# Ledger of designs, part 249: peptides against a protein of PDB entry 5KEZ

Target 1, 320 residues: chain A of PDB entry 5KEZ
Amino acid sequence: NVAIYNPFRPWWERYQPVSYKLCTRSGNEDEFRNMVTRCNNVGVRIYVDAVINHMCGNAVSAGTSSTCGSYFNPGSRDFPAVPYSGWDFNDGKCKTGSGDIENYNDATQVRDCRLTGLLDLALEKDYVRSKIAEYMNHLIDIGVAGFRLDASKHMWPGDIKAILDKLHNLNSNWFPAGSKPFIYQEVIDLGGEPIKSSDYFGNGRVTEFKYGAKLGTVIRKWNGEKMSYLKNWGEGWGFVPSDRALVFVDNHDNQRGHGAGGASILTFWDARLYKMAVGFMLAHPYGFTRVMSSYRWPRQFQNGNDVNDWVGPPNNNGVI

## One batch from the design tools (peptide; made by RFdiffusion4, then SolubleMPNN)

Design b2_p26_2_s2 (from b2_p26_2, 15 letters changed)
Fold by OpenDDE base, seed 4:
Structure b2_p26_2_s2 (fold): chain B 320 residues (1-320), chain A 26 residues (1-26)
Amino acid sequence: as target 1 above (320 residues)
Amino acid sequence: SAEVEGMKKMEKLLKERADAWAAANA
């Protein structure tokens, strides 16, 4: 991915890929293989956060400022390490003036235009699908158990399906023969927009962002909410079917105070309430649970926003 | 700079998500 130095190596640089090489702030491919092997050997499975909707931002300077040193040129849509070229992006398909998503009530814009300037891959193309599948299959062959698909809301479900149909079975060294990768898709559906979580049920589980938001409200006792109201928690609260839901109390975005779910989201900053929420989540049978492991950073609030929400995990000169 | 713009874009994304929540719960 792109290496950003101002601010210094923010967490979000990870979501601006320039290649599918397994060289990151966390290590190289050999180190990753070693980690996956060691984890699998003790029953810990690895699920990769796969950024396949886009490459890096359109305004990022061309060069080799990337975690693996690969050259890239956003201006010309040149990513030779893949390789991708201008033919592999939705520049001509997006009809907005800016090239970015301008109206989230237009499903076509949401999927065909750039997410906040991130170069939008033409996932309708078999070539693009195959390059992504190759990347994911490489990870599968290494021994990962599945994937979180980043920004799934911004990909056509059929395109995702086409990629998933190209995936190998899991590595038989650690998984039963014929096992399929576990897929969960990040889709932010809080209602009010045309794209629905149900559009993606055919591809795997979907993140249920209503879960953390509503649970936070209840535990905080906002709006007269009571814990006793959780008796029909799950589908009874309008959430997606349990077998399609991946649930969580918070994620990296809304942990920073201005993501999906708003101020109701509980985080480790509110330790007591957070433990209550996580405990309830783990005890209740609804959905597939995900527990957050995060870090502290020097928060500085200005006008209700943390100006240091970019801060990445503890690191040694950018290396973690 | 490209780096600053990247930060602004990410902030925009987070804001959009927050706004979506606000709209859905209005």
Scores: peptide ipSAE 0.024, ipTM 0.588, DockQ to the pose 0.045
Fold by OpenDDE base, seed 2:
Structure b2_p26_2_s2 (fold): chain B 320 residues (1-320), chain A 26 residues (1-26)
Amino acid sequence: as target 1 above (320 residues)
Amino acid sequence: SAEVEGMKKMEKLLKERADAWAAANA
């Protein structure tokens, strides 16, 4: 991914890829392979956060300032380490003035335009699908158990399916022969937009973002909410079917949220309430559960916003 | 700089997410 130095190595640089090389601040491919092996040998499975909707931001300077030193040029859409070129992006399909998503009520914009300037890959092309599949298959062959698909709302479900159909079975050294990778898709569906989580059920599980938001209001006893109202927690609250849901109390994004609804999200900053929420989630039989492991950072609020919300995990001069 | 612009874009994304949360709980 791109190496950002202002601010100094923020968490979000991870979501701006310039290659599919397994070479980042966390280590190289050999170290990753070693970690996967050690984890698998003790029954801990690895799921990779796969960023396949886009490459880096369109405004990032060209050069070799990346975690693996690969050259890239966002301006010309040149990513030779893949390789991608201008033919592999949706610039010509997006019809907005800015080239970015401007109206989330337009499903075509949401999927064909840039997410906050991130160069949008043309996932309709078999070439692009194959390059992504090769990346994911390399990980599968190393021994990962599955994937979180980042920004799935911004990809056509059929394009995702086409990629998934190219994937290998899991590594038989640790998984039963014929095992398929576990897939869960990040889809932010809180209602009010044309794109629905149900559009993606055919590809695997989806994130249920209503879960943490609603649970937070209940645990905080906001608006007269009571714990007794959780009797029909799950589908009864309008959530997706349990067998399609991946649920969580918080994630890296909403730990940094500042909206009114975002205030309901419970995090480790409110330790007592957070433990209650996580405990409830783990005990209640709805969805596939994900527990957050995060870190403290020196929060500094200005005008209601944390100016240090960019801070990544503890590191040694940028190396994690 | 390009890095600052990148930060602004991420902030925008976070704001959009926050607004979505607010709308869902209105």
Scores: peptide ipSAE 0.026, ipTM 0.625, DockQ to the pose 0.044
Fold by OpenDDE base, seed 5:
Structure b2_p26_2_s2 (fold): chain B 320 residues (1-320), chain A 26 residues (1-26)
Amino acid sequence: as target 1 above (320 residues)
Amino acid sequence: SAEVEGMKKMEKLLKERADAWAAANA
């Protein structure tokens, strides 16, 4: 991915890929392979956060300022380490003046235009699908158990399906023959927009962002909400079917106060309430549960916003 | 700089997500 130095190595640089090389601040491919093997050998499975909707930001300077030293040129859409070129992006399909998503009520913009300047891959092309599948299959062959698909809301469900159809079965050294990768898709559906979580049910599970938001309001006792109202928690609260839901109290985005759920989201900063929420989540049968492990950073609020929300995990001069 | 602009864009994304939640739950 792109190496950002101003601010110094923010967490979000990880979501600006320039190649599919397994070479980042977290380690190299050999180290990753070793970790996966050791984990699998004791029954711990690995699921990869796969960034396949886009490459890096369109305004990033060309060069070799990346975690593995790969050259890239956002201006010319040149990513030779893949390789991608200008033919592999949706610049010609997006009809907005800025080239970015401008109206989230226009599903075509949401999927064909750039997410905050991130170069949008043309996932309709078999070439692009194949390059992504090769990346994911390499991980499958190493021994990962599945994937979180980042920014799934911004990809056409059919394009995702086409990629998934190219995937190998899981590595038979650790998984039964014929096992399929576990897929869950990040889709922020809080209502009010044309794109729905149900559009993606055919590809795997989806994130249910209503879960953490609503649970937060209940445990915080906002708006007169009571714990007793959780009697019909799950589908009774308008959430997606349990067998399609990936549920969580917080994630890396909304932990910083500006993701789906707003101020209602409970985090480790609210230790007592957070433990209550996580305990409830783990005790309740609804959905597939995910527990967050995070870190403290020096929060500095200005006009209600944390100006240090970019801060990544503890590191040694950029190395995690 | 491009890096600063990238940060601004990310902040915008987060804000948009928050606004979407507020609008949907108003």
Scores: peptide ipSAE 0.024, ipTM 0.607, DockQ to the pose 0.044
Fold by OpenDDE base, seed 1:
Structure b2_p26_2_s2 (fold): chain B 320 residues (1-320), chain A 26 residues (1-26)
Amino acid sequence: as target 1 above (320 residues)
Amino acid sequence: SAEVEGMKKMEKLLKERADAWAAANA
């Protein structure tokens, strides 16, 4: 991914890829392979956060300022480490003046335009699908069990399916022969938009952002909410079917006060309430559960916003 | 942005639920 120095190496630089090389501040490919092997050997499975909707921001300077030193040029849409060129992006499909998503009530913009300046890949092209599949298959062959598909809301479900159809079976050294990768898709659906979580049910599970948001209000006793109201928690609250839901109390985005969920989201900063929420989530049978493991950072609030929400995890590999 | 939109939607949902609760208990 790109190396961002202002602010200094933020967490979100990881979501601006310039190649599919397994070489980041989290480690190199050998280290990753070693970890996957060690984890699989003791029954811990690995699921990769796969960023396949886009490459880096259009405003990032060209050069080799990346975690693995790969050259890239956002201005010319040149990513030779893949390789991608100007033919592999949706610049010509997006009809907005800025080239970015301007109206989330326009499903075409949401899928064909740039998410906050991130260069949008033309996933309708078989070439692009194949390059992504090669990346994911390499991970599968290493021994990962599945994927979180980042920014799935911004990809056409059919394009995702086309990629998934190219994937190998899981590594038979650790998984039964013929096993398929576990897929869950990040889709922010709080209602009121044309794109629905149900659009993606055919590809795998979907993140249910209503879960953490609503649970937060109940645990916080906002608006007269009571724990007894959780009697029909799940589908009874308008959530997606349990067998399609990936549920969580918080994620890395809304933990920082932005994204879906707002101020209702409970985090480790609210330790007592957070434990209650996580405990309830793990005890209740609705959905496939995910528990957050995060880190502390020096929060600094200005006008209600944490100006240090960019701070990345502790790192002992500061040279890359 | 997606973040801002998400926040706005959540605020709207909270307000609607509060209004519904208030109406039910009026």
Scores: peptide ipSAE 0.018, ipTM 0.474, DockQ to the pose 0.027

Design b2_p26_2_s3 (from b2_p26_2, 12 letters changed)
Fold by OpenDDE base, seed 1:
Structure b2_p26_2_s3 (fold): chain B 320 residues (1-320), chain A 26 residues (1-26)
Amino acid sequence: as target 1 above (320 residues)
Amino acid sequence: SAEVEGMKKYFALLKARAEAVAAANA
């Protein structure tokens, strides 16, 4: 991915790929393979946060400022390490003046235009689908169990399906023959937009962002909410079907106070309430549960906003 | 709703990050 030095190596640089090489601040491919093997050998499975909607930001300078040293040129849409060229992006399809999503009530913009400047891949093209599938299949062959598909709301469900149809079965060294990768899709659906979580049910599970948001309000006793109201927690609260839901109390985005769910989201910063929420989530049968493992950073609030929300996990890889 | 407001803030945050990246790499 792109190496960002101002601010210094933020967490979100990881979501700006310039290649599909397993060569980042998280480690190299050998280290990753070692981790996957060791985890699988003790029954711990690995799923990968796969960034396949886009490449890096359109305004990033061309060069080799990347975690694996690969050359890239956002201006010309040149990513030779893949390779991608200008033919592999939706620049000509997006009809907005900026090239970015300008109206989230327009599903076509949401899927065909750039997410906040991130170069939007033309996922309708078989070539692009195949390059992504090759990346994911490489991971599957290493031994991963599945994927979180980042920014799924910004991809057409049919394009996602086309990619998934190209995927290998899981590695038979650790999984039963014919096993399919576990797929869950990051779709932020809190209502009010045309794109719905249900659009993606056919591809796998979907993140249920209402879960953490509503649970937070209840545990915080906002708006007169009571724990007793959780009697019909799940579908009774208007959430997606349990067998389609991936549930969580917080994620890396909304943990920083500005993501989906807003201030209701409970985090490790609210230790007591957070433990209550996580405990409830793990005890309740609704959805497939995900527990957050995060880190502390030096929060600095200015006008209600943490100006240090960019701080990445503790790391010295690429620093020393 | 509070949730919708949260989403708006989220997108604003993403935009701010994109602008910061642009400024840093210009």
Scores: peptide ipSAE 0.026, ipTM 0.579, DockQ to the pose 0.773
Fold by OpenDDE base, seed 2:
Structure b2_p26_2_s3 (fold): chain B 320 residues (1-320), chain A 26 residues (1-26)
Amino acid sequence: as target 1 above (320 residues)
Amino acid sequence: SAEVEGMKKYFALLKARAEAVAAANA
């Protein structure tokens, strides 16, 4: 991914890829392989956060400032480490004046235009699908168990399916022969927009952002909500089917006040209420649960916004 | 930088949209 130094190595640089090389601040490919092996050997499975909707931002300076030193040029859409060129992006397909998503009520824009300047890959092209599949298959062959698909809302479900259809079975050294990768897709669907979580059920599980949002309001006792109302928690609250749901109290985005769910989201900053929410989630049978492991950072609020929301995990001069 | 500004805009948009939807469905 792109290496950002101002601010110093923010968390979000991870979501600006310039290659599919397994070479980042977390380590090199050999170290990753070693970690996957050690985890698998004790029954801990690895799921990769796969960023496949886009490459880095269009405004990032060209050069070799990346975690593995790969050259890239956003201006010319040149990513030779893949390789991608101008033919592999949706610049000509997006019809907005800016080239960015301008209207989230237009599903076509949401999928074909750039997410806040991030260069949008033409996932309709078999070449692009194959490059992504090769990346994911390399991970599968190493021994990962599955994937979180980042920004799935911004990809056509059919394009995702086409990529998934190219994937290998899981590594038989640790998984039964014929096992398929576990897929869960990040789709923000709180209602009110044309793109629905149900559009993606065919590809795997989806994130249920209503879970943390609604649970937060209940535990905070907002709007007269009571814990007793959780009797029919799950589908009874309008959530997706349990077998399609990946549930969580918070994620890295809304810990910083940015993600779906708004101010109702509970985080470790509200320790007591957060523990209640996580405990409830783990005790309740609805959905596949995900527990957050995070860190504190020195928050500094200016005009209601944390100016340090970029801060990544604790590190020693960039080394994690 | 341009990339930082872009990310800030993105997260601000997500927050605003999430709040609006949450309010409408409350």
Scores: peptide ipSAE 0.027, ipTM 0.605, DockQ to the pose 0.043
Fold by OpenDDE base, seed 4:
Structure b2_p26_2_s3 (fold): chain B 320 residues (1-320), chain A 26 residues (1-26)
Amino acid sequence: as target 1 above (320 residues)
Amino acid sequence: SAEVEGMKKYFALLKARAEAVAAANA
């Protein structure tokens, strides 16, 4: 991915890929393979956060400022390490003046235009699908158990399916023969937009952002909510079917205080309430649970926003 | 609703990050 130095190596640089090389702040491919092996050997499975909707920001300067040293040129849409070129992006398909998503009530924009300037891959192309599948299959062959698909809301469900149809079975060294990768898709559906989480049920599980938002209000006793109202928690609260739900109390974005779900989201900063929420989540049968493991950083609020929300995990001069 | 407002803030955050990246790498 792109190496960002201002601010100094923020966590979100990881979501601006320039290649599919397994070479990042976390280590190289050999180190990753070693980690996967060690984890699998003790029954810990690895699920990769796969960024396949886009490459890096359109305004990033060309060069080799990347975690694996690969050259890239956002201006010309040139990513030779893949390789991708101008033919592999949706520049011509997006009809907005800026080239970015401008109206989230326009599903076509949401999927065909750039997410906040991130170069949008043309996932309709078999070439692009194949390059992504190759990347994911490499990981599968290494021994990962599945994937979180980043920014799934911004990809056409059919394109995702086409990629998933190209995936190998899991590595039989650790998984039963014929096992399929576990897929969950990040889709922010809090209502009010045309794209629905149900659009993606065919591809795998979907993040249920209503879960953390609603649970937060209940535990905080906002709006007269009571714990006793959780008696029909799950589908009874309008959430997606349990077998399609990936549930969580917080994620990395809303942990910064202003992500999807709003101020109701509970985080480790509110330790007591957070423990209650996580405990409830783990005890309740609804959905597939995800527990957040994060870190503390020096928060600095200005106008209600943490100006240090970019701070990544503890590192040694950028190396994790 | 609070959830909708939260979502809007999320998108604003993403935009801010994108702008920061653009400025830093211009």
Scores: peptide ipSAE 0.027, ipTM 0.585, DockQ to the pose 0.753
Fold by OpenDDE base, seed 5:
Structure b2_p26_2_s3 (fold): chain B 320 residues (1-320), chain A 26 residues (1-26)
Amino acid sequence: as target 1 above (320 residues)
Amino acid sequence: SAEVEGMKKYFALLKARAEAVAAANA
């Protein structure tokens, strides 16, 4: 991915890929392979956060300022380390003036335009699908158990399916023969937008963002909510079917969403209430549970927004 | 930078969505 120095190595630089090489601030491919092997050998499975919707930001300077030193040129859509070129992006398909998503009530924009300037891959192309599948298959062959598909809302479900159909079975050194990768898709569906989580049920599980939001409201006793109302927690609250749901109290994004609605999300900053929420989640049978492991950063609020929401995990001069 | 501004907009969007849902349920 790109190496960003202003601000200094933010967490979100990891979501701006320039290649599918396994060279990041977390380590190289050999180190990753070693980690996967060691984890699998003790029954801990690895699920990769796969960034396959896009490459880096359109405004990033061309050069070799990347974690693996690969050259890239966002301006010309040149990513030779893949390789991708201008033919592999949705620039011509997106019809907005900026090239970015401008209206989230337009599903076509949401999927064909750039997410906050991130160069949008043309996932309709078999070439692009194959390059992504190659990346994911390499990980599968290393021994990962599955994937979180980042920004799934911004990809057409059919394109995702086409990629998934190209995937290998899991590595038989650790998994039963014929095992398929575990897929969960990040889809932010709180209602009010055309794209629904149900659009993606055919590809695997989906993130249920209503879970953390509603649970936070209940535990905080907002809006007259009571714990007794949790008797029909799950589908009874309008959540997706349990067998399609991946549930969580918080994630890295909504930990940083400091608004009126976002404030309902419980985090480690509110330790007591957070423990209650996580405890409830783990005790309740609804959905597949995910527990957050995060870090403290120096929050500085200005006009209700944390100006340090970019701060990444503890590091030594950029090295994790 | 443009990237920083983009991320700020993204978080602002998330906030707006959360507020809209809260308002609809009020």
Scores: peptide ipSAE 0.027, ipTM 0.603, DockQ to the pose 0.042

